# Peptides against a protein of PDB entry 6B4E, part 126

Target 1, 295 residues: chain A of PDB entry 6B4E
Amino acid sequence: TNFDKISKMFWHYKDKIAQIKQDIVLPIKKADVNVRNLLSRHKRKINPKFGQLTNSNQQLFKIQNELTQLINDTKGDSLAYHWILNFIAKAVVHQAETEVRVKPESALPLGKLTLYLLVQFPELQELFMARLVKKCPFVIGFTCEIDTEKGRQNMGWKRNNENKWEDNTSYDERMGGILSLFAIITRLQLPQEFITTTSHPFPIALSWHILARICNTPLNLITNTHFVILGSWWDAAAVQFLQAYGNQASKLLILIGEELTSRMAEKKYVGAARLRILLEAWQNNNMESFPEMSP

## One batch from the design tools (peptide; made by RFdiffusion4, then SolubleMPNN)

Design b2_p21_6_s3 (from b2_p21_6, 11 letters changed)
Fold by OpenDDE base, seed 1:
Structure b2_p21_6_s3 (fold): chain B 295 residues (1-295), chain A 21 residues (1-21)
Amino acid sequence: as target 1 above (295 residues)
Amino acid sequence: SVEEWLEKWEAEVEKQLEEQL
């Protein structure tokens, strides 16, 4: 694992967030009133769509079409188009932080929708990845110390209006929700209409990177959160990961489930205990995946 | 070693990713 490369990637996306604010978000505030009104209307129409997802492919396709139309309506103005895409990126991540957090299986319809949009609107890819890395650096296998305010901020910790950090459980659950979404995206097949024309923007290889990079992370930086997000990843993608990489996937799952948890046993992390349970279930031929969506 | 194996396969996966993109 090249940690320098990962660090550079992390800071690249942090810089991208700053750029988005400067080049997209702030300029719209000074844009023509008609543009602002258009975007306000579109925002109000787009935002509820993510909560309207169900375990139904029919509903998914409906929402895909509706969002596609709404986004296309903005293409006449490049700034408006990028603003809407950035809004969508933020909204998707927010949905992961709120809904997927409490209902992990909801990552499947959300992931399918997101993957469709990422392919349909390629400019969304960088905006979305930047938001993911900002909110959950685990998606690229980045870890830093959290014994400083800057370290916590870099790892996506939030503070309230009283400058109090969120509790550990809240942080763990949010990270788990975001990672679940990303894991789902990496293991999904491209929609049929894109298979022959487009490469997968975030393929299953990125799941390999997450696991391998965490395995190689210095043990003094490993926290309960690492095990929580590994468990979230496992629920979301372990079955498909095994299908993709076979014996090599098995070895890596054993490394995270047995070796990494054993090395950290003295910490008695709850997340590690859950990951061991998942490993044992797999060893007993009882690995489960999220249920497939209905027609 | 496990570490060598991880490095080898991480590199292979990275190569595959680069070829796909």
Scores: peptide ipSAE 0.393, ipTM 0.883, DockQ to the pose 0.879
Fold by OpenDDE base, seed 2:
Structure b2_p21_6_s3 (fold): chain B 295 residues (1-295), chain A 21 residues (1-21)
Amino acid sequence: as target 1 above (295 residues)
Amino acid sequence: SVEEWLEKWEAEVEKQLEEQL
């Protein structure tokens, strides 16, 4: 694993966030009142759509169409278009931090919607990835120390209004939620209408990077969160990962489930214990995936 | 070694990604 490359990628996306603020968010505040009113109306219409997702494909398709129309309405103004996509990127990640966090299987409809939008609106891809990396660097296998304020900020830790860091459980759950969404996106097939014309923007290979990079992370940087997000990834994508890479996938799952957990056994991480249970379930031919959506 | 194996496959996966993009 080339950690310098990963670090450069991390900082690239951090810079992208700054660029988005400068080139999209700030300029729109000074834009024509009609544009601002349009975006305000669209924001209000778009925001509830993510919470309207269910286990129904029919409902998913309805929401896809509604969002597509709302986004298309902004294409007449490039700044407005990019602003609405950035808003969507933020909203999707927020949904992962809140809903997927408490109901991991909700990542499936959210992931399907997100993948559709990423393909339909390619400009969303960089905006979304930048937001993901900012909120959850684990999506690219980045890890740094968290013994400093800057380190914690880089790893996506939040402070409350009293400047108190969030508790470990809250952080772990948020990271798990975001990682679940990303994992599900990587393992989803493109919608039928795009499969012959478009490449997958975030393919299953990115899941390989997550696992491999974590396995190669210095042990002194490995925390309970690493095991939590690996468990979240496992629930979301392990079955499809095995289908994609076969024996090589199996080796990597054993590395994270057995070897990595064993190396960190002295820490008695709860996340590690859960990951070991997932490994054992797999060894007993009881690996599960999220239920498929209804028609 | 496991490390060498991981590095090899990471490189292969990166190559595949570049070809698909």
Scores: peptide ipSAE 0.235, ipTM 0.814, DockQ to the pose 0.922
Fold by OpenDDE base, seed 5:
Formats: structure tokens, sequence, C-alpha cells
Structure b2_p21_6_s3 (fold): chain B 295 residues (1-295), chain A 21 residues (1-21)
């Protein structure tokens, strides 16, 4: 694992966030009042859509169509178009932080919606990835020390209004939620209408990178969160990962489930204990996946 | 070694990713 490359990628997306603020978010505040009003209305219509998702494909398709129309209405103004996509990127990640963290299986409909939008609107891809990396650098296998304030910030830790760090459980759950969404996206097939016309923007190979990079992370940087997000990934994508890479996938699952947990046994991480349970379930031929969505 | 194995397959997966993107 080339950690220098990963670090460069991490900082690239951090810079992208700053660029988005400077070139998209701030300029729109000075835009024509009609444009600002349009975007305000669209924002209000778009925001609730993510919470309207259910385990129903019919509902998913309805929301996809509604969002597509709303986004298309902004294409006449490039700045407005990019602003609305950036808003969507933020909203999707926020939904992962709030809903998926408490109901991991909700990542499936959210992931399907997100993948559709990423393909339908390619400009969303960089905006979304930048937001993901900012909020959860685990999505690219980035890890740094968290003994400093800057380190914690880089790893996506939040402070409240009193400048107090969030508790470990809250952080773990948020990271798990975001990673669940990303994991789902990586293992989903493209919608039928796109299979022959485009490549998958975030393919299953990115899941391989997450696992491999964590396995190669210096042990002194491994925390409970690493095991929590690995468990979240496992629930979201392990079955499909095994289907994609077969025996090589099995080896990597054993590395994270057995070897990595064993190396860190002295820490008695709760996340590690859960990951071992998942490994044992798999060994007993009882690996579970999220249920398929209803028609 | 496990490390060598990971490195080898990471490179292979990276190559596949580049071909798919």
Amino acid sequence: as target 1 above (295 residues)
Amino acid sequence: SVEEWLEKWEAEVEKQLEEQL
C-alpha cells in the first residue's frame, strides 16, 4: 500500500471542498435573485426525498424521476446546476450519518438512488467523493493519528458548539453509516438503462482498497472505529465481494476478521468482537446480506 | 508473505480499476 498516494488523494479532496465553497457555494449568494429563489425552492423539494425512501423499488423509481426533473430544471445555469448537485452530495452523506447509522439496511435504497444520480449526472461524482472523504476518510482507506486536534478533524471528528469532541460511540456510528452507504454503492449493479453505456463510477474494487489499506495500516493507528466500519462494510457488501473476487476475497475477509482482530486483541475493542462474530457466522455458512427491495 | 500478497493484489485491483474507469 502506497500511503503517500492515499494521503495525496485525501488532501486533493480536502482542497476540492475548499474549492467548492469558493467557486460554487459563495458565488451563488451573489447570483440573481431569481436563481437564488429557484434553488431555494428546489432545495426544499429535494431535501425530504431522501427520507421518503423505503425498501420499495417502486418508491425508489418515483423519487429518482422526481429528483431527475428537479436537477434538470437547473441545467440552464451551470452555477445553479453545480450548486444543486453539491447540495445533493451533502444531503446524501447527511442521510447516511443520521438514518443509515441507526438502520444500516436503509443504505440499500439510498445507495441505489445515489448510484443512479451519479451516473445520470456525472458532475456529481467528484462532489460526492469529496464530501465522503471529508466526512469519512475511511472510504479511501486513509488513516492518521487522532492524538491532535488536526488529526481528529482530518479523520472527520466533530465538535459541538461548546468545542467538545463528539463521543466515541457517536463517531463510530456516523463513520459506520457513511461507510455502509459507500460499500453498498460499490457492490450495486448499474441500473439496466446504463449497463451498456457507462462504466461503474465507484466499482467493487474500491471495497478491496478499503480492506487492503486497513490491513496495511500501522497497528498503532488502528482504533475501534476501524473495526466498526469493517463490520458495517461486511454487512453491506461481504456477500457480493465474495462473488466478485472469490478465493482472494475470502483471504482478505480472513485477514480482517481473524488476523487483524487477533493482532489487536489486547485492546478489547467492541468493534473487533463484532467482526469476529461476523467471521464466525460466515465460517458456519451463515453470512447474511441486506434483504432485497420489494417491487 | 501476507504483505507481499496484499501488495500484489492491490496492484492488480488498481489495474482493473483503471481499465474500468
Scores: peptide ipSAE 0.230, ipTM 0.814, DockQ to the pose 0.870
Fold by OpenDDE base, seed 4:
Structure b2_p21_6_s3 (fold): chain B 295 residues (1-295), chain A 21 residues (1-21)
Amino acid sequence: as target 1 above (295 residues)
Amino acid sequence: SVEEWLEKWEAEVEKQLEEQL
C-alpha cells in the first residue's frame, strides 16, 4: 500500500471541498434572486426523495425519474446545475449518516439511486467522492492519528455546539452508515441501460482497496471504528466481493476477520468481536447479504 | 508473505481500475 498516494488523494478531495465552497456554494448566495428561488424550490422537492426510498424497485424508478427531471431543470445554468448536484451529494451522505446508520439494509435502495445519478450526471462523481472522503476517509482507506484535534477532524469526527467531540458510538455508527453506502455502490451492477455505454464509476475494486489498505495500516492507528466499518462493509458487500475475486477475496476476508482481529485482541474492541462473528458465520456457510429489492 | 501478496493484488486491482477508466 502506497500511503503517500492515499494521503495525496485524501488532500485532493479536501481541497475539492474548499473549491466547491468557493466556486459553487458561495457564488449562488450572490446569484440572481430568481436562480436562488429556483434552487430553493428544487432543494425542497429533492430532499424528501431520499427518505421516500423503500425496498421497492418501482418506487426507486419513480424517484429516479423525478430527480432526473428536477436536475435537468437546472442544466440551463451551469452554476445552478453544479449547486444542485453538490446538494444531492451532501443529502445522500447525510442519509447514510442518519438512516443507514440505524438500518444498514437501507443502503441498498439508496446506493442504487446514487449509482444511477452518478452515471446519469457524471459531474456528481467528484462532488460525491469529495463529500464521502471528507465525512468518512475510510472509503479510500485513509487513516491518520486521532490524538490531535486536526487528526480527529481529518478522520471526520464532529464537534457539537459546545465544542465537545461526539461520542465514540456515534462516530462509529456514522462511519458505518457511510461506509455501508459506499460498499453497496461498489458492488452494484450498472443499470442495464448504461452497461454498454459507460464504465462503473466506483467499481468493486475500490472495496479491495478499502480492505487491503486497512490491513496494511499501522496497528497503532487501528481503532474500534476500523472494525465497525469492516463489519458494515461485510454486511453490504462480502458476498459480491467473493464473487468478484474468488480465492483472493477469501484470503483478504480471512486477513481482516481472523488475522487483524487476532492482532488487536488485547484491545477487546466490540467491532472486532462482531467481525469475528461474521467470519465464523461465513465459515459455517451462513454468509448473508441484504435482501434484494422487490419489483 | 501477506504483505507481498497484498501489494501484488493491490497493484493488479489498480491496473484493472485504470483500464476501466
Scores: peptide ipSAE 0.236, ipTM 0.817, DockQ to the pose 0.925

Design b2_p21_6_s4 (from b2_p21_6, 10 letters changed)
Fold by OpenDDE base, seed 1:
Structure b2_p21_6_s4 (fold): chain B 295 residues (1-295), chain A 21 residues (1-21)
Amino acid sequence: as target 1 above (295 residues)
Amino acid sequence: SVSDWLEEESKKVDEELAALK
């Protein structure tokens, strides 16, 4: 019954994706040619910005300002505004699937940018979360069976043009990349200009939910991917998570790092082995986090 | 807000899960 509520949340966002297609994506194709041209130009300007991020806060602020201006240019038309935000949501997740996947530390600048945009443009929040859940249900701790085509689809597995499922490594890495981004967002502080006026849209409590829900997931549904994304989360947020919840955080880290890995030892999951290494590093007082960005 | 709803729903689910332990 408890997992029914998680499922309800999952399907809520799946429905939202369908709604976005119907109410935002498809209608814009029939919009005025001037609006379509505007959006096309803006799309071309916006898309490369995410790849221009570095470990520099100065570069981050530059990109934030550029994106803010480009988004504000669309506010005169509600449909155009929502379309550009949906595009940004998709682009951010895509960046996580590609760049963060291969360079996890890149989640930090991407996460900072995303958090800024989520606060600056609140309408982005639902669009972004819907995209996250569609691509990586692990962000809300949702898991289903993957022995069916529908199950795999629900868990974000992709098929190529030949209708062949992506390989396990590719799936694991993509999920890890997306989860890294989400984990970073949950553990970041709001920009100074928003701290007193706005609540965090995706706070550290959501990391707690991910870990707790995975720990309570039926063991027969636990896969290597679960351990991979837990490892990705660990690299991204474990230090800040411990700072936020103290002893309670420690208990949960032990549950995922020791108990869950032990229960699944017979599977010899590579992701589980890595997570155990992370646990051991922590036990030896050697927990690491991503380096802070430069000015 | 979406955030408020998500937090509330997530909290409810986790509380129920905790009760089953």
Scores: peptide ipSAE 0.026, ipTM 0.645, DockQ to the pose 0.107
Fold by OpenDDE base, seed 2:
Structure b2_p21_6_s4 (fold): chain B 295 residues (1-295), chain A 21 residues (1-21)
Amino acid sequence: as target 1 above (295 residues)
Amino acid sequence: SVSDWLEEESKKVDEELAALK
């Protein structure tokens, strides 16, 4: 694992966030009133769609079509188009932070919707990845110390209005929710209409990177959060990961489930205990995946 | 070592990713 490259990637996306603010968000505030009104209307129509997802493919397809139309309505103005995509990127991540954190299986319909949009609108890919890395650096296997304010900020910690850091449980759950979404995206097949013409924008190999990079992270930087997000990833993608990489996947799962948890046993992390349970379930031929969506 | 294996496999994955871009 080349940690210098990972760090460069992390800062690339941090810079991208700043660029988005400068080149997309701020210019729209000075745009024509008609454009601003259009975007306000579209924002109001788009925002509730993510909460309307169910475990139904029929409902998913309906929402996909509705969002596609709403996004296409903005293509006449490049700035408006990019603004809407950036809004969607933020909304999807927010949905992961709020709903997926409490109902992990909801990552499946959300992930399917997101993957569809990422393929249908390629400009969404960099916007979405930048938002993911900002909110949850674990998606690229980045870790830094959290003993400083800057370190905590880099790792996606939030402060409240009283300038107090969020509690550990809240942070862990948010990170788990976001990572669940990303894990689902990496293990999903492209929609049938794209599978022969388009490459997967965030393939299963990115899950490999997450696991491998965490395994190679200095132990003094490993926290309960690392185990929580590994558990979230496991629920979301372990079955498909094994299908993709076979014996090599098995070795990596043993590394995170057995070796990493054992090395950190003294810390008695709750997340590590859960990951150990997941490993044992797999060893007993009882690895589970999220239920498939209904028609 | 397991570490050596991980590094080698990670490199392979990176090469595959590069081919997709």
Scores: peptide ipSAE 0.025, ipTM 0.656, DockQ to the pose 0.870
Fold by OpenDDE base, seed 5:
Structure b2_p21_6_s4 (fold): chain B 295 residues (1-295), chain A 21 residues (1-21)
Amino acid sequence: as target 1 above (295 residues)
Amino acid sequence: SVSDWLEEESKKVDEELAALK
């Protein structure tokens, strides 16, 4: 099928996660005690910084500088360097799952921080994408059936210690949070210091792929979650998406907002209803974006 | 880079989708 290549990409990143565990995470447990101590201290310093983000650019720049210094301290040991980047990748995604899910506008400062780190430390890109795909396959437009345990696992569903699946609302919110972060990253401009020397690692074209691939997903695989993440994407990136692609963007927004919701109307998905409201707001010239950050 | 690979693969998929329409 036309989705075979998407599946290949999905499994590539699944394999990458396994490789990261084998080649980065596990070896550090046997590393020199000084290296382990360094990483332990750095982990403790890094972890709270993501929660310290606000709508202030001043605060953002402070945290960027602090993280840059902490990461640079590990560059003398390649394994330590990759370990700390992998930790950061996990921490960023975790922040999306927890804070962004309840406060979507927090994706903006988190996204700016993440984009800076992705450019400053290119080795973070593969680690971050692998973590994103593992947690939220929607970021590459991958969808599979969730009627099986393996299917649910592949789509990022979690089980608790009692082997019980998370509830639908929790899953939807987590996926929305992660997708919001990714959407923000795709629509952000590179920092001024990088714009002339570096290409955007996750450009707005990746948002196009997400929307297009969801539109082409077999209808029997479309769930409420698809509409939830589309709504999250819309809030995060629709304005900038329209600016980037003009009339072609409009066509795709109509496809998801009107056509896809109409085709699934019998399901009465709450996420679809919200997306319809967003479409109508746009049609009434009331499309909104997240507020800009303060100086 | 991973980003370059992702972009290339994504474009291929989209081209195939377009051809089916």
Scores: peptide ipSAE 0.030, ipTM 0.639, DockQ to the pose 0.106
Fold by OpenDDE base, seed 4:
Structure b2_p21_6_s4 (fold): chain B 295 residues (1-295), chain A 21 residues (1-21)
Amino acid sequence: as target 1 above (295 residues)
Amino acid sequence: SVSDWLEEESKKVDEELAALK
């Protein structure tokens, strides 16, 4: 079944995270001191780059080139190369959890950078997806119960040092930030230099899967978070989604914006209310997208 | 059920999309 496939994908990436720890992260701790020093230096140079993004394509291209050089410097050692890519995967998701969370439009430059790196360094794709699924299972439309500790962990809930679960608002915002980034990636065109040689690694069809799978989710598992991430997705990709699938996209947007929200009206979810506002704006021909980046 | 209805509608949309490919 479709649900079986989704579950299989979810657990595949959970296993991948464990494998990454075993095969990449832990071995580097025992690597030659020169390799460790190289990676430490590169880590320090790479990490600030994500925060240096602006709404400028010129700045984006500069950062792309700088990161490309830094990553290429590690290719002489396969383990070092994979370690730095895993670090980048983690850093990108972290940026989504923090910056995109508070400034959703920042997903656009971050998404462009990420898509470039995913195509330029194909080995990043599995590392990145594994991190995404771990942190935000919504990216593949996975949902489970959160009335158990394991269920909450599977859905990406965090505990603090006192073993207290994060606030609902914090969780919702983090999920929204991550989903915004993923949504942007799915709706972006490949960079011009790759269009003829490479297929899009995370195409717009993955946005379709997110929406459809959420609609197929049993209603007893639907939470405010589902509506929050749908709203985040809407801001990030609804315009381009409509352009891609036309009338079929409209049907699905109505399904999530009108029907799903109506079916859950008794819950009075804040996220659902926001999604209704977005639907209304669309119906009034006022659907908005993130501002395009400057040259 | 309401859940069943949403599931069916979503499946229809998904099938229609598949037919466009």
Scores: peptide ipSAE 0.027, ipTM 0.645, DockQ to the pose 0.167

Design b2_p21_7_s1 (from b2_p21_7, 12 letters changed)
Fold by OpenDDE base, seed 5:
Structure b2_p21_7_s1 (fold): chain B 295 residues (1-295), chain A 21 residues (1-21)
Amino acid sequence: as target 1 above (295 residues)
Amino acid sequence: LEAPPFPDEAEYNAMLERLEK
């Protein structure tokens, strides 16, 4: 693991967020009134769609089609097109922070929708990744100290209106929700219409990156959150990860579930205890996955 | 994004060794 490279990637996406604000978000405020009105209407139609997802594939396909039409309506104006994609990127991550954090299995329909959009609209990929890294740098295996304000900010901690940091539990849950979504995306197969013509934009190998990079993280930087997000990842993707990489996957699961938890046992992290339970369940041939969606 | 990795046995062994210390 090259942490210098990871750091460069992290800051690349931080810069991308600033660039998006400067080149997409702010300019649209000065755009033609017809464009602004179009985007306002589309925003209002798009935003509730993510909350309308259920365990139904039929509902998923309906929403996919509706969003596709709404996005296509903006393609005549490059700025409008990029603005609506950036809005979607933000909305998807927000849905992970709110819904997935409390109902992890909701990551599956959200992930399927997101993957479809990422393939259908390739320009969404960088916008989405930038938003993910900003909100949850664990998605690329980045970790820094959180003993400073800047460190906490870099790791995605939020402050309220009184400049008070969010509670540890709230932070852990948000990180778990976002990571669950990303994990699901990495382990999903491409939709049938794309599988022969398109490469997966965020393949299962990115899950390997997350696990390996966390295992190689300096132990003094490992927190309860690391174990929480590993547990979230496990629930979301461990079965498919084993299917993809076989024995090599098994070895990594043992590293995080047994070796890393044992090495950090003195900290008595609740997240680590849960991860140990997941490991033991697997060892007893009881590894579970999210239920498949209904037709 | 960097290119997706392939599972590396050498990397695994290095991780294991580090965690066992």
Scores: peptide ipSAE 0.183, ipTM 0.767, DockQ to the pose 0.088; fails the geometry check
Fold by OpenDDE base, seed 1:
Formats: structure tokens, C-alpha cells, sequence
Structure b2_p21_7_s1 (fold): chain B 295 residues (1-295), chain A 21 residues (1-21)
């Protein structure tokens, strides 16, 4: 693990967020009134679509088609197109922070939709990753100290309207929700129509990155949140991860579930206790996965 | 994005060794 490289990636996406604001978000405010009206209408139509997802592939395909049409309607104006994609990136991550947070299995339909959009509209990939890294740097295995205001901000901590930090439970749950979505995306197969024409934009190897980078993180930087998001990842992707990498996957699961939790036992992290339960379930041949979606 | 790595035995052993210290 090269932490300098990870840090560079982290700051690259932080810079990308600033660039998006300057080059996409702010310019639209000064755009032609017809463009602004178009985007306003499309925003209103797009936003509820993510909440309309169910455990139904039929419903998923319907929403995919509707979103595809709405996005295509903006392609006549490059700025409008990028603005709508950035909006979608933000909306997807927000859905992870709210819905997936409380219902982890909802990551599956959301992840399928997101993966489809990422392949159908490649320009969404950088916008989405930038938003993910900003909100949940764990997706690239980045960790810094949270003893400072800047450190907390870098790790995605939020402040309320009274400038108070969110509570630990809220932070843990949000990070878990976002990481669940990302984990699902990494372990999903491309839609059939894309398998022969394109490579997976965020493949299962990125799950390897998350686990390996956390295992190599200085122990003094490991928090309860790390174990929470590892548990979220486990529920979302452990089965498929084992299928993809076999014995090497097994070794890495043992490292996070047994070795890392044991090394941090003195902290008595609740997230670590849960991860141990997941490990034990696996050892007893009872590893669970999210149910497949209905037709 | 960084190119995805493949699982590596040497990497695993290094991680294990570090955590055991």
C-alpha cells in the first residue's frame, strides 16, 4: 500500500469537487433562461426516481429508461449535460446516505441503476467518484486523523446549522450507507448489453483496495467507523469477493475479521464486535448475501 | 482511478506480519 499515492488521489478528487463548482454549477446559474428551465424541470423529474427503486428488475429497467431519456434531452448543451450528471452523482450518494443507511439491501437496486448510468454516460464516472471520495474517503481506503477540524472535514464529518459535529452514530451510519453502495457497484456484473463492449468502471479489485488499505492503515488512525464500514462492505460484497479471488479473498477476510479486530480489541469498538460476528458466521458456513432482485 | 491490483501473497504476508507485531 502506497499511502502517498492514496493521498494524491484523495486530493485529486477534492480538487475535482472545487472544479465542478467553478466549471459546472456556478456557470449554469448564469446560463440562458431556457436551459435553466429545462434543467429545473429535469431535476424535479429525476430526483424522485431513486426513491422509486424496489427489489424489482422490471422497475429498475423502467427507471433506467426514464433517466436515460431525461439525460439525453440535455446533450444538446454540454454544460447542461454535465450539470445533470453532477446532479445525479449527488442524488445517488444522497440516497445512500439516507435510504441505504437504514436499509442496506436497498444498495442493490441503487447500485445496479448507478452502474448502468456510469457505463451509459462515461462522463458520470469522475463526477460520481469525486462525490464519493468527498463524502466517504473510505471508498479509496483513505484515512487521516480526526483530532482536528480539517481532519474531520476531510473524513466527511458534517456540521449542523449550529456548527456542531454530527454524532458518532450518524457519521458511522452515513459512511456505512455510502460504502455499501460502492461495494455493491464493485461486485456487480455489467449489464448484458455492455459486457462485450466496455470494461467495468469500478471493478471488484477496488474492494481489494479498500480492505488492503485499511489493513495497512496505522493502527492509531483506526476508529470504530473503519469496522462499521468493513461490516457494511461484508454484507454487500463478501460472497462475491470470495467468488472472485478465492483463497486470497479468504485470507484478506481473515485479516480484517480476526487479525485487525484482535489487534484493536482494547478499544472495544462496537463495529469490531459486529465484524467478528460476521467472521464467525462465515466460519460456520453461514455467510449471507443480499437477496437477488425479482424479475 | 488507480489501476486495480490483483491479490498478492507477498502483500498478504506483509499485512499479517504488521498486524501480529
Amino acid sequence: as target 1 above (295 residues)
Amino acid sequence: LEAPPFPDEAEYNAMLERLEK
Scores: peptide ipSAE 0.290, ipTM 0.810, DockQ to the pose 0.099
Fold by OpenDDE base, seed 4:
Structure b2_p21_7_s1 (fold): chain B 295 residues (1-295), chain A 21 residues (1-21)
Amino acid sequence: as target 1 above (295 residues)
Amino acid sequence: LEAPPFPDEAEYNAMLERLEK
């Protein structure tokens, strides 16, 4: 694991967020009133779509088509197009922070939708990844100290209007939700129409990176959150991960589930306890995956 | 699933060694 490279990647996306604000968000505020009105209408139509997802492929395809049309309506204006994609990136991550947080299996339809959009609209990829890294650096295996305000900010901690940090449980759950979504995306197959023409933008190898990078993280930086997100990842992708990498996947699952948890046992992290339970379930041939979507 | 590249055995061994210390 090259932590310098990871750090550079982290800051690249932090810079990208700043660039998005400067080049997309702020300029649109000064755009023609007709453009602003168009985008406002589209925003209102798009935003509810993510909440309309169910465990139904039929419903998914409907929403995919609707969103595709709405996004295509903006392509005549590059700024408007990028603005709507940035909005979508934010909305998807927000859905992970709220809905997936409380219902992890909802990551599956959301992930399918997101993957479709990422392939259909390649410009969404950098916008989405930037938002993910900002909100949940764990998606690229980045970890820093959280003893400082800047460190907490870098790791995606939020403050309320009273400048009070969110509680640990809230942070853990949000990170788990976001990582669940990302994990799902990494283990999904491309839609049939894209398999022969496009490579997967966020392939299963990125799940390997997450696990490996966490295992290589200095132990003094490992927190309960790391185990929480590993548990979230496990629920989302462990089955498919094993299918993809076989024995090597098994070794890595044992590494995080047994070795890492044992090494950190003195901390008595609740997330670690859960991960141990997941490991034991697997060892007893009872590894579970999210329910498949209905036709 | 798409065929991912084979994971790095050396990387795994290094991780294991570190955690065993």
Scores: peptide ipSAE 0.366, ipTM 0.849, DockQ to the pose 0.075
Fold by OpenDDE base, seed 3:
Structure b2_p21_7_s1 (fold): chain B 295 residues (1-295), chain A 21 residues (1-21)
Amino acid sequence: as target 1 above (295 residues)
Amino acid sequence: LEAPPFPDEAEYNAMLERLEK
């Protein structure tokens, strides 16, 4: 694994976040009042939609259509269009941090919605990835030391209003939630209307990269969080990953589930223990996926 | 630099590319 390359990718997206602020967010504050009012109204309509998702495809399609209309209303102004997409990117990641972390299976409808939007509005892809990497660098397999404040910040650790770091459990859960969403996106098939016209923007290969990069991460940088997010990934995508890559997938699952956990056994990470349980369940032909959504 | 405990990313990527063809 070329860690320098991964680091460059990480910082690319960090720079992208800064660029978004300068080129999209700040300029809108100085935009025409009519544009600002439009965006404010749309923001208010869009934001609750993500929480309205259920395990129903019918509900999903309804929300997809509603969001599509709302986003299309902004296309007449490029800046407004990019602003609303950036808002959506942030909202989706926020939903993963809050809802998916406590209900992992909710990643499926959220992932389906997100994938639809990513394909329907290609400009969302870079905005979304930048937000993902900022919040959860694990999505690109980036890891750095967390012994410094800067390191913790880079790895997506948050401080509260009292400037205190979030607790380990909260961090682990947030990272797990975000990664669950990303994992789901990577393993979903494109909606039928896009299969012949568009390539998958975040294909299952990106799951491969996550696993491989974590496996190749220096052991001194491996934390409980790594195992937590691997477990989250496993629940979200392991079945489909095996379907996609067959025996090669199996090898990689064994690498993370058996070899990596064994190498880190002395740390007695709770996340590693859970990953071992998942491995054992698989070995006993009991690998489960999230339930399919209802028509 | 600690040696990677598993095959490097390039090897995995090569495998992946072969599987996608």
Scores: peptide ipSAE 0.102, ipTM 0.714, DockQ to the pose 0.112

